# Peptides against a protein of PDB entry 5Z08: the designs that were tried, part 328

Target 1, 168 residues: chain A of PDB entry 5Z08
Amino acid sequence: RQKDEWAKKTSSLMKQLDWFIGEHLGAMLAAEELGGPVVGELMEIDPDDLSAGFNAHGKLKKATSQPDLDRRQRRIDDIWGPQDEQGQAHKRKRGADEALAASAEMRDLIEQLMNKLVEAGGDNSATYVEIPRESAAARFLVRSKVAMFHPNDARRLRLVDFGRDLDD
Target 2, 222 residues: chain B of PDB entry 5Z08
Amino acid sequence: GLPRLIDAIEEASKIPAKRRQTPIKPTIEKLTTHLYTHGASPDSLLRLADLLTLRNHLDQASLAAITRNLYPSSTVSDEVVLRFIGALGHGQLKPTLALQALFLRWLVMVYHLLENPGVLGQVYGVLFDLLDTAAIRPQLCHLLALVTRRKHVRPFRIQAILTLSRQTGGDPNLTGLLRVFKNYYPEIIVGDATKGRASAFKHPDPQWRQHLDEIQQRRSEA

## One batch from the design tools (peptide; made by RFdiffusion4, then SolubleMPNN)

Design b2_p29_7_s3 (from b2_p29_7, 16 letters changed)
Fold by OpenDDE base, seed 4:
Structure b2_p29_7_s3 (fold): chain B 168 residues (1-168), chain C 222 residues (1-222), chain A 29 residues (1-29)
Amino acid sequence: as target 1 above (168 residues)
Amino acid sequence: as target 2 above (222 residues)
Amino acid sequence: AAPPSTWTPEEQLRLMIEQISENIAKYLK
């Protein structure tokens, strides 16, 4: 009975989290990854606004010359490319696709972090997820104080153990 | 009455000070005088919470004056509390840290009038995360000292406060909060962090409390 | 339009993750 109630509550909260990521957070994460404002500086980023580009206040970080940045810059330039109707439609679609991708990355990262915490059985050393890069998603989780980097390795991220009790 | 004063201030808050046809200061003074004399009803508190927490064109001195005179004539709703909690921390839409410190002080002073004190326990994590913000830490620790229950004393929070205590050179407010934690779990090894001077979390303004009690007594007689 | 929430996405996420984690921990006991 109590376990079933907790399972139902957890499922409901997971759905709310999924909704929050998809409807609000994904676009902001995508904007940050595209060199836009840091998540939370602009609270209402429509995925369509990702295509319109960031105004002078959301200074696109000049993509530093790394070759992957050239692809992103080309992606930005493709997002910012000529304002013909086809270009605008492609831009809108691309903005939506980047928001979906950022949402998926965040969902996956949270899931991995939660799974590792459960699997570790209280061993803090086993709770770390290896991240390929410091993404907007990873930075956001750390700023939210829900995750922490390993003290000696910024490629290792763990979820804060909110559930651990002192009575355990 | 109070609603008409709030209406006038709400309308003025939409307009930059340089573009206002009438000075707002006399209306703010009337509002603060009314609040000092009669307090604010739950409905008026909500409207005032919006004026205080939402970005508008009111000056900081006016906002501070309203906050200093924000005497509840009745209870404080969860909605009012959540407006003030949502206004805490860093962000472009958030009030200044100086005003946030006044909000936290206010929450401490009206804590006994909350319709549901449990609402602060639900947002405990948000409050706890703001402990690194030095400008609000004294009032925040005091509020957390009131709000903390056994369920909030978790290993990660113990470690976080210990780390922050070391980083701050043993802030007496953090030491005070650690003592509150230790009251729930005496076995917590806090080491030297509890040996230092701790804040006693005394009432921030005894005169304000006395005046609040006078306003609250008038409600019980009516 | 509802006035813009002063709550940050970080604060919102944290509240959700904390509550989820607490419920999972209770379920695993």
Scores: peptide ipSAE 0.571, ipTM 0.818, DockQ to the pose 0.761; fails the geometry check
Fold by OpenDDE base, seed 2:
Structure b2_p29_7_s3 (fold): chain B 168 residues (1-168), chain C 222 residues (1-222), chain A 29 residues (1-29)
Amino acid sequence: as target 1 above (168 residues)
Amino acid sequence: as target 2 above (222 residues)
Amino acid sequence: AAPPSTWTPEEQLRLMIEQISENIAKYLK
């Protein structure tokens, strides 16, 4: 009975987490990866707005035609193609795809971190997940004080053991 | 009554001070006088919490004056508590750290009037994670000292507070909080971090407490 | 529209992960 209640509650919370990641966090993570604002600086990012890209100051680029040729701008323009309606549709789709990708990365990373913590059986050395890169997702987990990097290896991330008891 | 004063302030809060047709200061003074005399009902308290925590065009002095006179006439709901907790820390939409310190001080002073003190225990992690914010740390440690239970004293939090204590050169408020942790787990090895001066977490304003008690007594007689 | 939450995404995630982790830990005991 009690285990079933905990399992149900955990499942409900996981669904809420998945929703939060997909509906809110993914777009913000994608924006950060694209050189936009850090997650939380801009709370409402439409995935469609991601398509406009960000300037060097992390502000949404206005569709101003000025060719300020910063190499990043070319990559963004190359990424986002011509400003025609088809280009805008492709841009919007790409923004949505980046938000989905960021959401998937965050979900996978959280899952790996949780699984590794459970599998470690209390061995802190075994709790680390190898991350391929310092992603916006990884940085966000650290800023959230949910995860910690290994002190000597920034490729290793572990979940904070919130469940550990002192009576254990 | 209080609702009409709040209505007027809410409307004024939508307008920049330079564009207001009438000075808001007299209305703020009437509000603060009313709050001082009668306190705020739960409904009024929620509306005032929104005025204090949401971005608007009210000046910091007015917000501080309201907060200093925010006497509950009754209990403090979970919703009101969560408004103030959600307003803590760094963020574009959050109030100033000076105002946040006043909110934390307020929460300490009204802690005994919370409808559900357990609500603070549920958000304990969020509160604990703000300990690195020096501007609010004194009041935050005091609130955490009230809220902390055995279930909150976890290895990661012990390590976090020890680390932060070292980084801050042994902040007396952190030392005080470590002593609270040690009260639940005497076996905690806190090392030299507890040998220093600790805050006693005394009531921050005895006069405010006395006046609150007078307002609360009037409710019991009515 | 609900007033914009002053809660940060970091705070929201932190609360959720902590609650999940606590429930998992209880389940594993």
Scores: peptide ipSAE 0.577, ipTM 0.823, DockQ to the pose 0.748
Fold by OpenDDE base, seed 3:
Structure b2_p29_7_s3 (fold): chain B 168 residues (1-168), chain C 222 residues (1-222), chain A 29 residues (1-29)
Amino acid sequence: as target 1 above (168 residues)
Amino acid sequence: as target 2 above (222 residues)
Amino acid sequence: AAPPSTWTPEEQLRLMIEQISENIAKYLK
């Protein structure tokens, strides 16, 4: 009975986490990866707005003033082709794709971190996941105080052991 | 009545002070006088919690005056508690750290009136992570001292508070919180971190407590 | 529109992960 209640509660929380990642966090992570604001500075980012790009200050470019296309924006514009209706549709699609990719990266990273913690059986040295890069997802987990980098290796990340009891 | 005063303040909060047709100060004074005399119902507390925690055009002095007079006439709901907890820490949408310290002080003073004290235990992690914020640490440690149960005393939290205690030169509030942890697990080796003077976590305002008790007694007689 | 939450994404994620981790640890006992 108690195990079933914990299983149901865990499943519900996992669904809420998945929803939070997909509906809110993914777009914010994608914005940070694209050189936008750090996650939490802008709480509501439309994936379509990701297509407008960001200025040197990480602010969304308003559609109006063309001139100082910083090198990063030129690269974004060079990737996005002509400003026709097809180009705008391609831009919107790309913003959505970046948000989906960021969501998938965060989900995968959380899953790996949780699995490694369970598999380690209390050995802290075995809890580290190797990350290919310092992503917005990895930085966000560290800022959230749910993960920590290895003190000597920024490519190794571990989940904080919230479940460890002193009575164990 | 209190609802009409809150309505007027809510409408004024949407407008920058320079664009208001009428000064808000007289309405704030009427509100604080009413709160001091009668307290706030659960519904009024929720509305006032929104005014205090959400970004609006109210001045800091008015927000502080409302918070200092925020006497519950009844219980404090989970929703009200969560509004105040969500307002803590760093962020562009969060209130000032000075106002957050007043919210934490308020939560300490009304802790015995919470409908569900367990709600603070559910958000324990969020509260605990704010211990590095020096401006709110005294009141935060006091609240954590009230909220802490055996289930919250975890190895990672013990290590975190020990590390922070060393970094702060042995903050007496952190030493006080470590003593609370040690009450649940006497075997915790806290080393030199507990040799210092600990905070006793005394009631922050005895006069406020007495006045709250008078307001609560009037409700039981009605 | 619901007033913008004062809760940060970091705080929201932490609450969820802490609760999940606690429940998993209880399930494994």
Scores: peptide ipSAE 0.574, ipTM 0.823, DockQ to the pose 0.715
Fold by OpenDDE base, seed 1:
Structure b2_p29_7_s3 (fold): chain B 168 residues (1-168), chain C 222 residues (1-222), chain A 29 residues (1-29)
Amino acid sequence: as target 1 above (168 residues)
Amino acid sequence: as target 2 above (222 residues)
Amino acid sequence: AAPPSTWTPEEQLRLMIEQISENIAKYLK
């Protein structure tokens, strides 16, 4: 009975976490990966806004009608095609795809971190996940103080053991 | 009454000081005088918590004056507590660290009036993770000393405090918090970190406490 | 409009992960 209640509560929290990642965090992570603001500096990023790209200062480029489109803007416009309705739709789609990719990366990383912690059975050396790169997702987990890098190896990340008891 | 004063301040908070037709200072003074005399009801506390924690055009001196006079006439709801906790730490939408220190001091001083003291235990991790923020650490450690229960004393938190204590040269507030942890687990090896000077976590303002008690007594007699 | 939350995404994630981890640890005991 009590185990079933904990299982249900855990399942509910996992669904809430998945929702939070997908609906809020993914777009912010994608923005950071694209050279935008660090997660939390801009709390409401529409995936459509990701398509506008970021200036050298990490600020959302408003579609300024002004012709002094910095070389980076030309490159973005060249990458995204003509400013026609079809080009804008392709830009929006790419922004949405980047947010989905960032959400998937975060979900996978959290899952790996949790699984390794459970599998390690209290051996801290076995709790590390090897990460291919220092992603926005990895940095965010560390800033959130839910994960820590290995002190000598920034490619190794572990979840903080919140469940460990001193009576264990 | 207090609601009308809050209404006027809420409206003024939406407008930059340079664009206000009337100075807000006289209204703030009326509010703080009213709060000092009568305290704030739960509904008024929530509205004031929003004014204090949400980004608006009120000046820091006015916000500090309201916070210093934020006497509850009754209990403090979970919602009010969560407004203040959510305002802590670093972020563009968060109040200044100076105001955050006042909020933490306020939470310490009204801790006995919380409708549910357990709410602070639920957000313990968020509070604990702010210990590296030097500007709020003294008041934060005091609040954590009140909130800490056996369930919060975990190996990772012990290690985090020990590490931070070394990095800070043995901050007395961290030493005080470690002593609180050791009260729940006497076997905790804290080494030299507890041999140093520890904060006693005394009440931050005895006069404020006395005045709060007077306001609270008037309610019990009504 | 609900006032913008002062809670950071980091704080929100922290609360969620801590609660999940605590429940998992209780389940595994």
Scores: peptide ipSAE 0.572, ipTM 0.821, DockQ to the pose 0.747; fails the geometry check

Design b2_p29_7_s4 (from b2_p29_7, 15 letters changed)
Fold by OpenDDE base, seed 3:
Structure b2_p29_7_s4 (fold): chain B 168 residues (1-168), chain C 222 residues (1-222), chain A 29 residues (1-29)
Amino acid sequence: as target 1 above (168 residues)
Amino acid sequence: as target 2 above (222 residues)
Amino acid sequence: APPPSTFTLEEQLRLMIEQISIAIAKALK
């Protein structure tokens, strides 16, 4: 019931968000997953810090060693680098498929996060979503200051609750 | 008296709600009633600022209730102001953005009671850099509208407001702040992004102001 | 009315969208 009322009231906003994810964010997240630029880097988070991932405490890990950057860069080059016309078509298709996948992941993650927030009924401990991996989507939501990791478990993500109590 | 109520709440704030032997709500109600009737002294304000800004086991409803009744009986010290400013922004140790919005609203409403209004001018950069935080932006713009002086109106800040105004679809509060900037630099071209309705930054709570004035009047008669 | 102690879910969603939009706009620069 509350979820349905929320869905109705937020339907326009959700449509705008879905559009925005599909048209803009999905491709950028896909690029990030493939080792491209970090979405929102010009926020005070050093790109090097983001590449390091988050520890179990939601703190940035130390930047992963150069080899992983090279492997990611190679993957970017392999996906986005100049290849022959047939290779470019396949790369464009793969890029589009990855953008769709990233869009779907982001939508699903946001939906889960919002559902948990509604279901928790003010219990902050119940607002966490279990994430299978640290995705570009999850990182982006944290960088955007929309979500936060559990202080002791980087697999647990929640929305920034503007009315949260300490008992998390 | 007020100090004893604060003592009890400070002690309760150290203990999770589920582990408290006594409900805190009645003590919070006594505190808020006392604050509404008498206001808070500078010393009490500092203690309450710590309770409001430091991470503790008080519930958001209680913190908000205290903030809504945080009438100064006299002046507001720089230390109290800095506690609230230090509580702004993002992080696990920071108060909720809803509570931060209440703090900023409070600072707006008590601005005329600051011992040194210049303290906010010293932290102008900190406040300005938070304008991208949508949840607190309305109150930030209002506070900045009060605090802004010619020395704060810099080209990079003008450009930052214009950029953020475009990114937000022309937030009226940003347009209002830019209008304040234009008072110091009339040559500021407010591009098409600011053709929107500007906020007038009216007092956020006239009833609260009236009640504050009544509390302040009692001080002048004592 | 005093500002609510908490944001409504609608307001939270609006704020979320705005934060996302700002983050993207920063990334596109």
Scores: peptide ipSAE 0.509, ipTM 0.829, DockQ to the pose 0.082
Fold by OpenDDE base, seed 5:
Structure b2_p29_7_s4 (fold): chain B 168 residues (1-168), chain C 222 residues (1-222), chain A 29 residues (1-29)
Amino acid sequence: as target 1 above (168 residues)
Amino acid sequence: as target 2 above (222 residues)
Amino acid sequence: APPPSTFTLEEQLRLMIEQISIAIAKALK
């Protein structure tokens, strides 16, 4: 009975989160991955600062390499640049596909974080998820104060309120 | 006595749990029993505040158990208060948000025992800036409801609460805090988002209060 | 009952959703 009520409540919350990710967050994360504004930062990120990306500590990297700027700028231009009606339809579709991909990445990351928490069984060192890369999704969760990186390993991410005993 | 128990826990806190020769749990139980029976002196409170707020190898259950039994036998100094305030917020060196919520709850429950209640008014900005942290917001709103004076009710803070209330779908604790603000500035329009139930900020633990009063009475008789 | 030393999974999920919502609302301003 209690497990069923908990499962039902958790399912409802997950559905709300899924809706929120799909309707709002996915597009914003996709924009960030494409060199758009950083989600959850209040600061007018200078477009030049956006180009620099974020370091493992969520700090703006200094815009060093021009080539990554060009690739991101091309992606921005490919998504936001003025194009003909057909080009706009293709851009909208591509933007939608990128938003869906970002949504899926965020959902998967949250699921992994929650699963590791359950699997850890109170072992705080076991609550870390290994992330293949620093994604917009991972950065967003850290900025949102939902997740934190391992202090010595930026490839390890955990939920903020779990696994804080020093034996990490 | 209590100082010796604190000494033992301080030493154990320097060592990872897996490397301890003896389990710390029995010593924690002795400490919590002593605190429940006698309370903590100002000196002991300071030492315990350091154990609770500084990063060490004590487990969360032990830290929570100490916090739940942290009955002052006397007054609470500014220094003790500032240790707990300094432990609030985000970062690798900060306690868990769950533990921070317990600290804030403790500050609410011992507010009447502060040597200088004005100390919380001096750090009002620090407390207020943490209202966007959902995990500690209920206790923060309660503490701020106690601490708020006319000098703290500023236009930017009014707007910040209104904004956050909208963002949270009308958190009743924020509505409760806005009611406190409205007592100083009746012209504050608590918009439609505040048609919700406001928190009354009742004492978090009446049994804890009663037990604290019993400990405090024993001091007055001594 | 004394507050738990840790949040439940349900509470954690609720708090996560709220923090995410706040972060998005801040970004949209």
Scores: peptide ipSAE 0.511, ipTM 0.836, DockQ to the pose 0.084
Fold by OpenDDE base, seed 2:
Structure b2_p29_7_s4 (fold): chain B 168 residues (1-168), chain C 222 residues (1-222), chain A 29 residues (1-29)
Amino acid sequence: as target 1 above (168 residues)
Amino acid sequence: as target 2 above (222 residues)
Amino acid sequence: APPPSTFTLEEQLRLMIEQISIAIAKALK
């Protein structure tokens, strides 16, 4: 009975999270990957910094590597630039595809992080997921204080453990 | 005595569990039994606060067991309070959020034994800024409900709680804290987002309170 | 029951969802 209630509650929470990722978070993460506003960092951005720090193209002037910013800007311009009706339909489709891809990446990352947490059985060193790159999804989980990078390896990510030993 | 038990645990805390010559669990059990029977003196309480809040090789179960048995035999100094407050928040050097929740619960349960309750009012901003951390929010709201004075009830903090209440779907602990604010400023409109059930901030553990009172009474008779 | 020394997996998941929701709500403002 208690195990069944736990399984039911956990399943319900996972469905809510999946819905939330699909309806809201995926599009925002896609926008971030394309060089849009950083999801959840807006806490430290003074409204005045939002107005002053975005160039006419929505770039935060902070020193992320120039090449990634330029690629992101090109992608934003390619997605949101003035195009004819056919171009707008193609842009909307591309934006939807990027949002779906971002949603899938976030779902997969959360699943991996949760699985490692269960498998580790209390060993904090075993809770890390290896990530191929620092994605918008990974950065978002860190900014939201849900995950943390390994102190010596930015390719290793774990959930914030609220009850386990600090032995990294 | 208690000082020798603390000495042994302090030395063991410097060594990874896998490299210890002797299991620490029997010493932790002796410590927790002693604390349950006699409580901790101010000096012992400070040493235990350092063991609980500083990064060391003690396991979470041991740290939690010490915290659950951390009965003061007398008063709680400002220094002890500040150790626990300094351990709050996010970062690799901070205790786990579960342990932080236990520390906040402990501060609530020993609030009447603080040498200077005003010390918590001085760090009110630090505590308030952690309300967005879901894992510790229930205990933070309870502690803030005890600590809040008229000087802390500011428009920006009212708006911050209202905003966070909307974002959390109406956390009853936030509604409880807003009710405390309303006691100082009756004109505070608790908007529709706060029409939910407010937490009453009851004592977290009546049995722990009773046992603490028994320890405190033995001191007054000596 | 005394607060557990560790959060259950269910509680961890609940807290994660809440933190994500707060982060998104902050970004949409």
Scores: peptide ipSAE 0.509, ipTM 0.833, DockQ to the pose 0.080
Fold by OpenDDE base, seed 1:
Structure b2_p29_7_s4 (fold): chain B 168 residues (1-168), chain C 222 residues (1-222), chain A 29 residues (1-29)
Amino acid sequence: as target 1 above (168 residues)
Amino acid sequence: as target 2 above (222 residues)
Amino acid sequence: APPPSTFTLEEQLRLMIEQISIAIAKALK
């Protein structure tokens, strides 16, 4: 009975999370991977600073010279500018495909992180997932205070254990 | 006495559990029994606050057990309060969020014993900025409900709570805190966010309160 | 009962979802 209630509650929460990832987060993460705004950090950034773009670490690049701004603005304009109906359809499709890919990556990452947490049985050292790359998904979970990187290895990610022993 | 028990635990806290020659659990049990019976003096409270808030090799169960039995025999100093406040939030060097929730709960339960309740008002901004941390929000809202004065009720904080209430689907604790704000500024329109049940911020543990009162009474008779 | 020293897995999951939701809502503003 309690196990069934727990399973039902957990299943419901996971379904809600999956829905949220698919409907909202996936598109935002895809935009970040495409060099768009960083999910959760950029709201403190002046919209004018957003034009400077982000470095490989997701930090605002210092405003480089005007010519590089123009190329990026052209790329944004080429992405969002008035394109012919066929160009808009192709961009919408590409954006949808990238959002689906980002959603799948986030779902898989969360599932791996949760599975490792369950399997570890309280051993914090066993809760790390090896990530192939520093994805927008991984960075987002860290910014959200849901996950943390290993202090010595940025390829290792774990969920924040709210009740863990300090012997990390 | 209590100082010797604290000494033993302080020394044990420097050593990983697997390398300890003696299990610490019996000493923790003696400490918690002593605290339950006699409470902690101001000096002992400070030492225990350091053990609870600083990174060491004590297990979470032991830290939680100490926190649950942390009855002040007297007053609670500003220094003790600031140790617990400094331990709040995110970071590898900070206690777990579960333990932080226990610290906030403790501060709520001993609020009437603070030597200077104004100290919490001085760190109000630090506490308020942690409201987005879901794990500690219930106890944090309760503490803020006790600490809030007119000077703390600012437009940006009202908007922050309203925003966070929408983001959380109407957390009853946030609604409760907004009600406290509304007591100082009745004109605060708590829109659709107030349709939810507000927390009444009742004492979190009546039995703990009763036992604290018994410990405090024994000191007044001595 | 005194609050547990650790959160349950269910509670951790709930808290995770809430933190994600807050982070997204902050990003959409």
Scores: peptide ipSAE 0.508, ipTM 0.832, DockQ to the pose 0.084; fails the geometry check

